# Ledger of designs, part 74: peptides against a protein of PDB entry 8YR4

Target 1, 309 residues: chain A of PDB entry 8YR4
Amino acid sequence: PRGSPALQLVVLICLGLMGLERALNVLVPIFYRNIVNLLTEKAPWNSLAWTVTSYVFLKFLQGGGTGSTGFVSNLRTFLWIRVQQFTSRRVELLIFSHLHELSLRWHLGRRTGEVLRIADRGTSSVTGLLSYLVFNVIPTLADIIIGIIYFSMFFNAWFGLIVFLCMSLYLTLTIVVTEWRTKFRRAMNTQENATRARAVDSLLNFETVKYYNAESYEVERYREAIIKYQGLEWKSSASLVLLNQTQNLVIGLGLLAGSLLCAYFVTEQKLQVGDYVLFGTYIIQLYMPLNWFGTYYRMIQTNFIDMEN

## One batch from the design tools (peptide; aimed at target 1 R185 N244 R298 M299)

Design b2_p28_1_s2 (made by RFdiffusion4, then SolubleMPNN; from b2_p28_1, 21 letters changed)
Fold by OpenDDE base, seed 2:
Structure b2_p28_1_s2 (fold): chain B 309 residues (1-309), chain A 28 residues (1-28)
Amino acid sequence: as target 1 above (309 residues)
Amino acid sequence: EEFDTNPVLDKLLEELEKEEKEILEKYL
C-alpha cells in the first residue's frame, strides 16, 4: 500500500512471520526426531527435558491439528486484518467509482439490488483470490520445495526424488480431477437454481394452478426436476470420492516407498530411528495443506470467474 | 461450501498428533 508506511511495515512483518512459519515447519520435525533419538540412546534427563521443552515451545508457535492454529499464524492473521481492510476498502471504492462511470443505459437495465450484489461479489472475489494465493497456495508450494531440498540434502537424492514425484503427481491429479469435477458442480448448481425457480413460479401462480386443477402436473414436473438434480448431485459427490481416493493412493504409495527406503537405510545404520519418524511426520505435515489444495484451486477459479462477470 | 478435503488424511493427522501428545505427556 503506497500511501501508508505503517501498513507497509505490517506487510513486511507478515512476510517475516510467513518465513518463520516455513522455518518452524522444518524445525518441529527435526526436534521431534531428536527427542526419539535421545529416548532411544537413553540420554541424560537434562538433555531430554531441554529438547522436549524446546519442541513444545516450537509446536506452540507452529500450531497443529485441524482446529488449533499456531501462535505465529494467529499473530499474522491478526496483523493482516488492517491490510485486508485497506485492500477491501480500496477495491470497493474502485468498483463504486467504476459503477458511477457506467452509462445510464447500464443502470436503467439493472435493479439497484443487482448492482450492489455485483459490487459485493467483485470485492469479495478480489479479496478472496489474493488471500488464497498469498496465505495458502504460495506457502504450500514453498513448503514442498523446502521439503524436496531438505530430503535431498540431509537424507539422500532418492528421498528428494520420491517426494518430488509424489507431490508433482498429487498436484497434477488434484488440478485435473478438480477441473473435471467443476463441470459437474456447475451443472448441479444450475439445475438447483432451475428447480427452485420452478417451485417459486408454481407457488406464485397458485391461483392459476388451482383454477386448472394442474396440481398433479406441477408436482410431477417438480419431481422430474428433483430427479434430474439428484442425478447431477450424485455425479458431483462421486467425483469427490474419486478425487479423495486418487489422492489417498498417491499418498499411500509415496509413504510406502519412502518408509521402506528409510527403514532399509536404518537397518544399514546410515539413518537413525528418529529419521524414520521425521520422514513420516514431515510427509504428513506436507500433505495437510495439500488436502485443501483442490478446494483452493476451485475457489480461485470461482473467484476469477465472478470477477470477470 | 463443499470442501474438497480428504477425511482419511485428517484422521491420520489427528492420530499422529494424539501419539505426539501421549509421548509428551509420558515425559512431562
Scores: peptide ipSAE 0.085, ipTM 0.740, DockQ to the pose 0.524
OpenDDE base, seeds 1, 3, 4, 5: peptide ipSAE 0.052, 0.063, 0.035, 0.013; ipTM 0.646, 0.694, 0.666, 0.305

Design b2_p28_1_s3 (made by RFdiffusion4, then SolubleMPNN; from b2_p28_1, 20 letters changed)
Fold by OpenDDE base, seed 2:
Structure b2_p28_1_s3 (fold): chain B 309 residues (1-309), chain A 28 residues (1-28)
Amino acid sequence: as target 1 above (309 residues)
Amino acid sequence: EEVDTNPSLEKLLKELEKLEEEILNKYL
């Protein structure tokens, strides 16, 4: 936002809060490890109580455990409302100005409701795209990289390799399957619109349909359109199940391989029991935002295509 | 909008919490 120094400061604060979220994603598992180790060692209550209190405070800042949004994420979202509103309004005004620069013939040929719908779609597309890139995609990729570095430096290189392979496979399969699904979803949406258009046209011409006693014929054509739609809807829904199962399998295999490796190193006294808990907790924290990655990728892809048309 | 969320993560979280409780109960 070049025109408002206050909004530039808010953007910088939001970026700082995003950096804090990345630090919390590392610190929360570490403190949880430390609790488990202190419990195992039967450490004095004062040390344990301090570590537990610190963990709970960090977990409150992070959120994520129970599907709760953390305080830092909520504060970032709250501050970002003003930036989003400014960006949305700027895009809306640019689209509106551009629409006014269009020929009088374009305005006479299009209904006012279609013009407003184009403005709303364009505004939502650009603002949504930016928000999904900056607040979901980039942070998720950063957390994965930080995770790989952390496990490679503080554990054995084998843990970093497992995380790398699992996350790379997860992301690649999520992208590939989401792109494949997008074809089915587009076909479904096109057939839904065609089915709706037929229903509306038949209902607008109801007097003619009644005059020719063609009600049964229009109902049968509508039924055929519904059956065709449901066949495409089934492909869309089945492809979603396939995505979810593929993601679940990759997560399960990664968790299994890493957990077995942790357990092995604990038996060899190279790692502590808390390090096993750390790995499981950290991996799950990496996977939480990845559940939405397919949705974000699809939204980004849709918004890019909607901007090119 | 169709949400591409994997509900299996909640199951994995619960399984991990259960494994954690089993580990804690074995070492405490």
Scores: peptide ipSAE 0.031, ipTM 0.483, DockQ to the pose 0.571
OpenDDE base, seeds 1, 3, 4, 5: peptide ipSAE 0.028, 0.036, 0.008, 0.027; ipTM 0.444, 0.447, 0.338, 0.493; seed 3 fails the geometry check

Design b2_p28_1_s4 (made by RFdiffusion4, then SolubleMPNN; from b2_p28_1, 20 letters changed)
Fold by OpenDDE base, seed 5:
Structure b2_p28_1_s4 (fold): chain B 309 residues (1-309), chain A 28 residues (1-28)
Amino acid sequence: as target 1 above (309 residues)
Amino acid sequence: EEFDTNPLLEKLLAELEKLEEEILNLYL
């Protein structure tokens, strides 16, 4: 933000907190591993109690992961409110200025209240998109890269390769299926708007409908529009289930391959029992934010199309 | 397991869905 050193400092603090979240995402599974190893070795209670207390404290700072309300995430979100408000106001003023530069012909075809509602929604969309990119998409990609590096260095190159292949396939399929699904969603939204418009037109012409005793005809016409909408809604919802199931299958195969390989190395005494628990825990932690990636990708794509027009 | 979707994320998704609908209605 140009012109406010205070907001620049807040942005730097938020970036520092994001870095701390990435460190916690690695440290929490490591401490959990250490607890499992200490329990397996029947270590002294004092060492175990210290490690458990440290783990619980780190887990309080992290929360449940990237989608959870951990202390660090809550502090970041709280500090970011002022930055988001500044960005929102700037985008709103840019949209408002652009609307004033548009032709009189464009304004005459629209109600001023509709134009304002579009501008407000446009502002919310752009600011939302930026928040998702900065706080969800970029951090998730960073956690994947950190995971690949960590497993490649501390386990074996094969674990890093499994995570790389699993995440690359997951992201690719998520993009491809999301682009395919977007067609069904657009068709659904168009039919929903047409159904709403028919209901509004019928209600605005209520006196005419009543004069001709056409209530049954308007109800049947509305029913036909709803049935047509529900046919498109089913395709949209079924395509979402297919996306989620495809994502679950890819993660399940990656988890299976990596867990079998880890169990094999534990049997060969090359890894400890805690390392098996670490791998499973870390893969599940990577999966949680990735479930939202398809939605983030669609939001990005929609908002880019909207800025080009 | 009901993932407690951050109510901010669901709200923002619902706002973006509404925006996608309005923008689609602007270009149609």
Scores: peptide ipSAE 0.018, ipTM 0.436, DockQ to the pose 0.017
OpenDDE base, seeds 1, 2, 3, 4: peptide ipSAE 0.008, 0.014, 0.013, 0.000; ipTM 0.355, 0.320, 0.343, 0.290; seeds 1, 2 fail the geometry check

Design b2_p28_2 (made by RFdiffusion4)
Pose (drawn by RFdiffusion4):
Structure b2_p28_2 (pose): chain A 309 residues (1-309), chain P 28 residues (1-28)
Amino acid sequence: as target 1 above (309 residues)
Amino acid sequence: TATEEAEAAARTAELEALEAALDEKNAA
């Protein structure tokens, strides 16, 4: 925010809260390991109670699920509401003030609905791009790297390889499948618009009664168009299911390899009992934000082209 | 997945509304 000083402070607080969320993401599974290790060694009730309370408090600060749930990141959503309102207003006003100064030929040439759709979509594109990228993409790519470092340095060497390969395969397969699916989605959307147009045309022209008893004909053409649309929709949704399945398979293979290696190492007195639940929890924690990357890829591309317009 | 499901529900509802409007026109 160029103008106001009160908002730059809020931006800095939001970035600090994002850092704190990354620290909590690292911290919570460590406390879960500590609790399990204390539990297996018959520890007194005092230290166990205090550690349990601390773990619960950390789980409360971190998202109880999917990271979009915690007290942190919600304070962030609140402050970002206040900040993103300013940018939205500024961009809309700039567009509106520019559209009122162009010459007449320009206005006589283009329609109004198209020009206004471009402007609205542009403002939404800038807002969404800022929110998606800064608050949902970079933090996750940072979480993957931090996890790789933690497992490779403080846990063992092989688990770094396991996490690295799993996440690399996950990202590559997600992007590869997503481009194909986008082609299918566009193909389906065009037909959907054509079907709507045919229905609107048949409704507007109540001449079907005049030039024939052609109600049946209008119904049959509509059915044919619906069938075509349904075929394209089935193709697109089946592609979506395939993407979900391949992502799930990749994570499952990574979990299986990590769990087996951790169990074997625990039986050989190299690792403690808590390290198993540490690995499991952390793998699930990494998986949860990764579930929405094909959508992010699609929206980033679309919003980039829209902002360019 | 959830966004895709919500879009699919909205599309189905629009198609059902158009079919109902065509039925009313046929009845009339």

Design b2_p28_2_s1 (made by RFdiffusion4, then SolubleMPNN; from b2_p28_2, 19 letters changed)
Fold by OpenDDE base, seed 3:
Structure b2_p28_2_s1 (fold): chain B 309 residues (1-309), chain A 28 residues (1-28)
Amino acid sequence: as target 1 above (309 residues)
Amino acid sequence: MKEEEEERKRREEELKELEEQLKKRIEE
């Protein structure tokens, strides 16, 4: 943000907190590994209690691994409110100034309510797109890259390859299936709006409908619209189940391959029992934000289309 | 995706409320 050194400092602090979240995503599984190893070795209570207390503190800072519930994420979100408000206001003023520069013919063809809706959609789309990119997409991709590097360096190149193939396949299938699903979701939303419009029109013209004894006709038209909506909703919901199942299978296969390989290396005394728990914990932790990636991709695509309108 | 299930539930509730409002007005 050009013009406020205070907001620039807040952006730098938020970027620092995002870096801390990435560090916590590596440290939390490592401390959990260390607890398992200390328990297996029957280590003294003082060492175990310190490691457990440190793990719980790091887990409080991280939150549930989704990045949405941790103390660091909440602090980042709180600090970002001022930056978002500044950015939103700046985009809104740019759109408003541009609307005033548009030709009189453009304004005469549009209602004031449509112009305000275009301005609000444009502001929400730009701010939403930026927020999803910076706080959800980029951090998730960074965590995957950090995970591949970590497993390649501290375990074996085969673990890094399994994570790479699993995450690449997951992302590719998520994009392809989400793009395929977008057709069904758009059809559902269009039919929902048409069904709602029919209900509103019937309710607003109720006196006219009653005057013509057309209640049965309006009810039947509404029933047909609901049946058509439910048929499109079923396709949307079935396609979501297919996406979720495909994602679950990819993660399950990656977890199986990596867990079997880790178990083998533990039997060969190349890895410790805690390293098996680390792998499983880290893969599940990478999966949590990825489960929302299809939502983020769709929101980005919707916001991009709303910016072009 | 939990958000789509919550959005679906909200839509199902809004549709039920709209159906109940329509039924109530047709019965009047």
Scores: peptide ipSAE 0.022, ipTM 0.590, DockQ to the pose 0.706
OpenDDE base, seeds 1, 2, 4, 5: peptide ipSAE 0.027, 0.019, 0.021, 0.020; ipTM 0.537, 0.591, 0.598, 0.602; seeds 1, 2 fail the geometry check

Design b2_p28_2_s2 (made by RFdiffusion4, then SolubleMPNN; from b2_p28_2, 20 letters changed)
Fold by OpenDDE base, seed 1:
Order: structure tokens, then C-alpha cells, then sequence
Structure b2_p28_2_s2 (fold): chain B 309 residues (1-309), chain A 28 residues (1-28)
């Protein structure tokens, strides 16, 4: 971004966070290996507990293996909102200014039939996403139930309880925070439609705007409308980062509690080192579909609000 | 009136397409 030193610094920080994410992808497996070695060597509980806690902390920073929900990725996404908004606003203003200059040629050259085909793709994508949601929700709920039964029967009732509490809390918070976010999204979409309507009205009246040499005034009004929209967009995007971070925290706490308990049972020779590996792997596998579910539910809800207007 | 409303809808749809193309270019 040319012209804002603050946004240039944010870009540099985001690049640094991307480098940190790559470092975490190497460190997390190393710490996991170290836990397996310490369990095999029957190391003292204090050393084991510290290494497990450090691993879970690194895993919280990294996220659930998709990279998209880790603390570092969420922080990067949050900081990037301002850079994206600056770039979007600059390009929108350039397009609007160029459309005022070329208005007569642009209106004469575009065949209306291509635009109708994009609206039909939008509605088809919503129906496809709804079907995808149903086909992913049901299997994910089944996998959670199977996981609770498996851990309750083959490990201990405590592991089944940890998985139950973690997944129930994750689902409940996902629904509640998503419903709360819907308010910000509706406000954003209403302001987007109002900003678009102003741009369309200005372009329809381009002859009058040219006659009065008011092009600079219409560009400034459009800029003000974009700034108002971007204030609502920031709230919507920041609320998403908060959702993802809340989800990551719930899974991190479940992984911490279950990994410490599993490590303790291995030290008492009630479980094997392989059971620790199984628990950690299975929790991460249950998390991946749930994370995608939250993203798709969001996308569907956006498209539904866009069809109601 | 009806021709102006059709022109308005056409322009709204074209602006929507331009914004989606812009969003794709900002994500690249």
C-alpha cells in the first residue's frame, strides 16, 4: 500500500506471522516426537507435563492442521482486514472514476445477458452449499458420537466426558456466536446495497454529472459511502476472527485436558504410548470437519441474506 | 419508468459483477 506507513508496517507484520506459521509447522511435530520419547523412557511427570503443555500451546498457535484457525493465522487475518479494505477502496474508486469517464461506451458495449447468468450461478451455489451442509453435519455428528462411545469403552469414562464437553461447547458457541454475527452481516449488506444504489444512480445520471462538472463531488460521496461500509465490514470480519479464535480455544482446552490425562495414565502403565498418539490424532480429526462446518454455515448464511434483499 | 427500472437493475448487476471480480483480484 503506497501512502500509509502504518499499513506498510501491518504488511510486514503479516509476512512475519506467515514465517512464524511455517516455523510452527516444523516445531509442532518435533515437540510431539519429544512427548513420545519421554513416554517411552518413563520420564518424570514434571518434564512430561511441561513438554505436553508446551506442545498444546504451540498447537494452539498453529491451529488444527488446516492452518486457517490457529492464533497466528487469526491474528494475521485480523491485521490484514485493514490492508484489504484500503486496497478494495482504492480499486473501487478507480473503477467508479473510470466508469464516469467511459460511461457512454460502457453502457453501449455490455450485453445484459451475461449478468443474468451470474445471478443464476449465485442461487445454484446456495442450493449446492445447503446440500453440502446437510451431508457434512450429519456425518460429523455421527463421528462425534462414535468418538465418545469409543473413548468411553476402550480408555475410560473421563476421556468420553472430555470429548463430549469439548464438542458440545464447540457446537453451542459456534451457533451462538454465528447468530450474533448475523446482525453485523445484515447491517453490512444493507449498507453495501445502499452504496451500490448510490453508485448506480450516479452512473445513470452521468450526463447531468458531466454537464455540471460534478464528477469529483460524486467520487467523494462514493468514497464516504465506502468508508461507512468498510466500518461495518470490519465489524463483520473481526467477529469472524473472534469466532475462529473461540473455536480454537475450546479445542485447545480439550486437547490440553485430554493429553495431560492420557499422559498421566501412560505414566501409571494403564495406557500405552500408542494410546496417547491415538487420542491426539483423533481429537484433531474430529476438529477438522467442525471447522469446515463453521465456514460453510457462514457462507450459506451470507448467501441467504443476499437473496432476501 | 419500466425501461429505467430495467436499466437500473442491469447496472446494479454489472456493479455486483465488477465487485466480485475485484474481490477475486484482491484475494490473489
Amino acid sequence: as target 1 above (309 residues)
Amino acid sequence: MEEEEERRKKLEEELKELEEQLKKKVEE
Scores: peptide ipSAE 0.023, ipTM 0.431, DockQ to the pose 0.024
OpenDDE base, seeds 2, 3, 4, 5: peptide ipSAE 0.011, 0.014, 0.011, 0.021; ipTM 0.366, 0.359, 0.414, 0.417; seed 5 fails the geometry check

Design b2_p28_2_s3 (made by RFdiffusion4, then SolubleMPNN; from b2_p28_2, 19 letters changed)
Fold by OpenDDE base, seed 4:
Structure b2_p28_2_s3 (fold): chain B 309 residues (1-309), chain A 28 residues (1-28)
Amino acid sequence: as target 1 above (309 residues)
Amino acid sequence: MEEEEERRREREEELERLEEELEKRIRE
């Protein structure tokens, strides 16, 4: 935000906290590895207790691995409220100013409530898009890249390749299946609206329906509309299950391949038992934000469509 | 959860539209 040094400082702090979250995503598995190694080596209690305490503290800072539930993430979100409010107000004022520059004929053709709703949607879409890009998409991609680099450098190039292939396949399938699913969801929503509109029209014409004793006919038409809706709802819901199952299979296969390879290297004394635990923990941490990636991708697409209208 | 909240929001906004349209038609 140009014009407020305080808000610029808050943005810099939020970016610093985002960097800290990425560091925590690497450090937490490393400290967990170190605990397992220290336990295996029967290390002195003082060293173990310090490492465990440090791990628990880092885990508190990181949170549950969803990227939104940690202390650092919550602090970032709290600080960002003022930046979001400033950005929202600025976009809203720009839209409002632009609406006042439009021709009188444009305003006379539209209801004031509709114009305000377009302004609110436009503001929400822009601010939402920026928030999702900065706080969800970019961090998730950064965590994947950091993970690939980490496994390539500290384990073996084969681990980096497994993570790369798994994450690339996961992202690609998530996009493709989400785009395919969007067609079914749009058809479902359109039919839901048509079914509601039919119910509304029937109830508005209640006197006419009663006069002609057409109640049974209107109920039957409504039943047919519901059955048609449920057929589209089933396709939408089944497509979501297919997405989730496809994602689960990709992660499961990646976890299987990497875990078997890690176990093999542990048996060959090239890796420690803690490295096996690190691999499993780190892959699960990478998976948690990715589970929401399909939702984020859809929200981004919706926000782009809403900005074009 | 977020998909369900978004669907809930879309449904609430649409209910509000249908209610406004209903109120308009009742006033006519």
Scores: peptide ipSAE 0.007, ipTM 0.382, DockQ to the pose 0.139
OpenDDE base, seeds 1, 2, 3, 5: peptide ipSAE 0.000, 0.000, 0.000, 0.006; ipTM 0.296, 0.277, 0.290, 0.357

Design b2_p28_2_s4 (made by RFdiffusion4, then SolubleMPNN; from b2_p28_2, 17 letters changed)
Fold by OpenDDE base, seed 5:
Structure b2_p28_2_s4 (fold): chain B 309 residues (1-309), chain A 28 residues (1-28)
Amino acid sequence: as target 1 above (309 residues)
Amino acid sequence: MKEEEERRRRRQEELERLERQLEERVRA
C-alpha cells in the first residue's frame, strides 16, 4: 500500500506472523515427539509437565483441527482486513475509472447493472486472488519445502525423497485434474446464470405471465433449465469427488511408504518411537493445507476467467 | 435522458432485490 506507513507496518507484521506460523508447524510435532520420548523413558513428572504445557501453548498459537485456525492465524486475518479493504477500494476505483473511459456505446449497449456486477466480480476476483496467493498458496509451498528440508536433515534422505515425490505428485495431479474439471464448472456456471436470468425475467414480467395465464408454461421452462443445470452440477460435483479421492490416494500411499520405512528404522533402533509419531503427525499436518489447495487453485482460475470477461 | 436513467436504476434495484430473494430461496 503506497501512501500509508501504518498499512505497510501491518503488512510487515502479517509477514512476520506468517513466519511464526511456519516455525510453529515445525515446533509442534517436535514437542509432541519429546512428550512421547519422555513418557517412554518414564521421565520425572516436572520435566513432562513442562513439556506438555509448552506443547499445549504452541498448539493454541498454531491451532489445527476442523474449524480452529489458531491464535496467530486469527490475529493475521484480523490485521489483514484493513489492508484488504484498502486494496479492494483501490481496484474498485481503477475499474470504475476505466469504465468511464469506455465508449458511450458500451454504456448504452450494456445494462448498467451488468456492468456494475462485472466490475464487482472483477474487484472481488483480484482481491481474492492476491489474498489466496499470499496467505494460502505461498505458505503451503513454504511448508512443503521446510518439511522436505527437515526430514532430509534430521531423519534420512529417503524420508525427504518420499515427501518430495508424494507432494510433487499431489500438486501435479491436483493441477491436471482441476484444469480438466474447469470445463464442467464453466458449463455449470453458464447454465446457472442462464437459469437465474430466466427466473428473473419471468418474475419481472409476472403481470404479463399472469395476464396470459402462462404460469404453468414458465414453471415448466424453469424446471427444464433446473434439470439441465443439475446434470452439469452432477458432473462438476463428481469431478470434485474424483479429485478428492485421487488426492487421498496419493497422500495415503505416501503416508504408508513413509510409515513403513519409519517403523523399520525403529525396529533397527535407528529411530525412536517418538520419531514414528512425529512423521505421521507432520504428514497429516502438511495434508490439511494441501486439501484446500485444489479449492484455492480453482478460485484463482475462476477469478482469472471472471477478469477476462 | 435523466428520467430514463432513473427508470433504468429502479429496474436495476428491483432486479437486484429479486436476485437476492432468489439467492435466499436457493440457500434455504
Scores: peptide ipSAE 0.007, ipTM 0.365, DockQ to the pose 0.035
OpenDDE base, seeds 1, 2, 3, 4: peptide ipSAE 0.012, 0.000, 0.000, 0.008; ipTM 0.382, 0.309, 0.303, 0.454; seeds 1, 4 fail the geometry check

Design b2_p28_3 (made by RFdiffusion4)
Pose (drawn by RFdiffusion4):
Parts: C-alpha cells; sequence; structure tokens
Structure b2_p28_3 (pose): chain A 309 residues (1-309), chain P 28 residues (1-28)
C-alpha cells in the first residue's frame, strides 16, 4: 500500500503471522513425539499433564485441520480483509476514471458488457493473484523444503530422499495431468454456452406454434444438444477423478515406504517409538495443502491472462 | 476432493454467468 502507513504495519503483521504458522507446522509433531515418548516410559502425572496441555494449545494455534482453521491465519484473514479492501478500491477507481476519458470513436466501437467484464475480472484477478500466490503457494513450497531439511538432518538420511522423491513426483504429475484436464474443460464449457443459447432462443421466439406444430422439433434439438454437452462433461470429470487418484497413489507410496523404514529402524533400537507417529503426522500435514495445487495452477494462469488484458 | 473441486468449478461458472447477465442488462 503506497499511501497509508496504518496498512503497511498490518502487512508486516500478516507476514509475521505466516512465519509463525510455518514455525507451528514444524513444532506440533515434535510435541506429539515427546508426548508419546514420555507415555511409553511410565512418566509421572505432572510432566505428562503439562506437556499434554502445551500440545493441545499448539494444536489449537495451528489449524485443527487443513491449516485454514487455526487462530493464526484467521487473524491473518481478518487483517488481510482490511488490507485487500484498499487495493480493490484503488484498482476499481483507476479503471473507472480511465474509461471516462477515452474518445467517442472508442466507445462507439466496443460494447459496454464486454468492456465492463474485462475490468471486473481484472480487479478480481489482481486480488486473487496476490492472495493465492503470497499466502497459499509460497508457504507450501517453503513447508516442503523445511520438512526435507528437518528429516535429512535431525531424523536420518534416507527419509530426506523419501520426502524429496514423493513431493517431486506429486508436483510433476499434478502439473502434467492438469494441462490435459484444462483442455477438456474448455471443450466442455463452449458446448454448455451453446446449449444455453439454444434454450434461450427457443423460449424467446414463440413462433413455433405459428410456422408449424414444431414443439417436438424444438424439444428434440434441445435433447441432442444436452447429450453432446453431457458427453463432454463426463470426459472432463473423469479426467478430474484420474488426477485425484494419481495424487493419492503418490502420497500413499511415500507413506508406505516411510512407515516401513521407520518401523524397521525402531525394531533395531535406532529410533524411538515416537518417531513413527512423528513421520506419519508430518506426512499427513504435508499432504493436506498439496490437495489443491491443480486448482491453483489453473487459477494462476487464468488470472495472469486476465490481468494482462 | 474431486467432488469438491467439481462443485467449486461449477460455482465459478455460475458466478461468471451472473456477471455476464448483469452486464447485459446494464448495456441494455
Amino acid sequence: as target 1 above (309 residues)
Amino acid sequence: VAEEIEALEEAEDEEEAEEDALFAELEA
């Protein structure tokens, strides 16, 4: 925010809260390991109670699920509401003030609905791009790297390889499948618009009664168009299911390899019992934000082209 | 998750259709 000083402080607080969320993401599974290790060695009730309370408090600060749930990141959503309102207002006012100064030939040439759709989509694109990228993409790519470092240095050497390969395969397969699916989606959307147009045309022209008893003909053409649309929709959604299945398979293979290696190492007195639940919890924690990357890829591309317009 | 993504994409398409209808009315 160029103008107001009160909002730069809020931006800095939001970035600090994002860092704190990354720290909590690292911390919470460590406390879960400590609790399990204390539990297996018959520890007194005092230290166990205090450690349990601390773990619960950390789980409360971190998202109880999917990271979009915690007290942190919600304070962030609140402050970002206050900040993103300013950018939205400024961009809308700039567009509206520019559209009122162009010459007459320009306005006589283009329609109004198209020009206004471009502006509205542009403002939404800038807002969404800022939100998606800064608060949902970079934090996750940072979480993956932090996890790789933690497992490769403080846990063992092989688990770094396991996490690295798993996440690399996940991202590559997600992008590869997503481009194909986008082609299918566009193909389906064009036909959906054509079907709607045919229905609107048949409704507007109540001449079907005049030039024939042609109600049946209008119904038949509508059915044919619906069937074509349904075929394209089935293709698109089946592609979506395939993407979900391949992502799940990749994570499952990574979890299986990591769990087997951790169990074997625990039986050989190299690792403690808590390290098993540490690995499991952390793998699930990494997986949860990764579930929404094909959508982020699609939205980033679309919003980039829209902002360019 | 697949069902949630599909529902989200349908909701986006409906929102875009409502915006197009509003802008057609303003043009009118």

Design b2_p28_3_s1 (made by RFdiffusion4, then SolubleMPNN; from b2_p28_3, 18 letters changed)
Fold by OpenDDE base, seed 1:
Structure b2_p28_3_s1 (fold): chain B 309 residues (1-309), chain A 28 residues (1-28)
Amino acid sequence: as target 1 above (309 residues)
Amino acid sequence: NAQEELEAERREREEERRLEEEYAAIEA
């Protein structure tokens, strides 16, 4: 942010925390591997207890389960609120100033509420696009690249290749299926608006409907519109399930191929039992943020279209 | 998850609808 050194420092701290999250994404699986190896070797309790305590602490910092809900992520999100508010307000004031510079002819052709809606959509679209790009898309791509490098260097080039092929296929299918799904979503939204418009028109013309005893006819037309909407909603929802299942299948195939290869190398005594657990844990950890990648891509695409309008 | 994404999309549409209703109320 220009003009506030305090907010610039907060941005630098947030970038540092994002770097720490990337480090935690590598360290947590490594510490979990080390626990499994220490358990296999029947190591002394003191060494095991220290490693477990360190793992739990790192896991608390990282979070887990449904994405970035760890302490570091929550702290980053909390600190970023002020930066987001500053950026939002700056964009809003720029849009508002630009609207006042526009010709009287542009304003006379539009209602005040429409102008406000354009301003708020524009502000939301810019701030949303920036937030999704910087905090979700870029970190997820970075974690994939770090994962490929890690597995290529510390395991075998074959593991790096499996992760590369799996993640490349996952991302490609996510984009393609999300773009395909967007057509169903647009059709659903158009039919929703048409169904709502019919209900409003019927209620505004209530006296005319009463005069002609057409209540049953209007109810039946509304029912048909709802059924048509629900048919489009089902296609939208089913396409989302198909996306998630396709994503799960790609990750499952990558996990299968890599786990079999890891198990083979453990049998050859080239890797330890903990390395098998590391691979599985790391792939599942990469899957968690990727499950939302389709949503992020859709939001970015929507926000980009709303900025062009 | 598919359900969480559907709920997110539903919330987005409900927010868009609320904003449109608020703007319509300001125009009235």
Scores: peptide ipSAE 0.024, ipTM 0.584, DockQ to the pose 0.811
OpenDDE base, seeds 2, 3, 4, 5: peptide ipSAE 0.021, 0.023, 0.022, 0.024; ipTM 0.571, 0.593, 0.582, 0.596

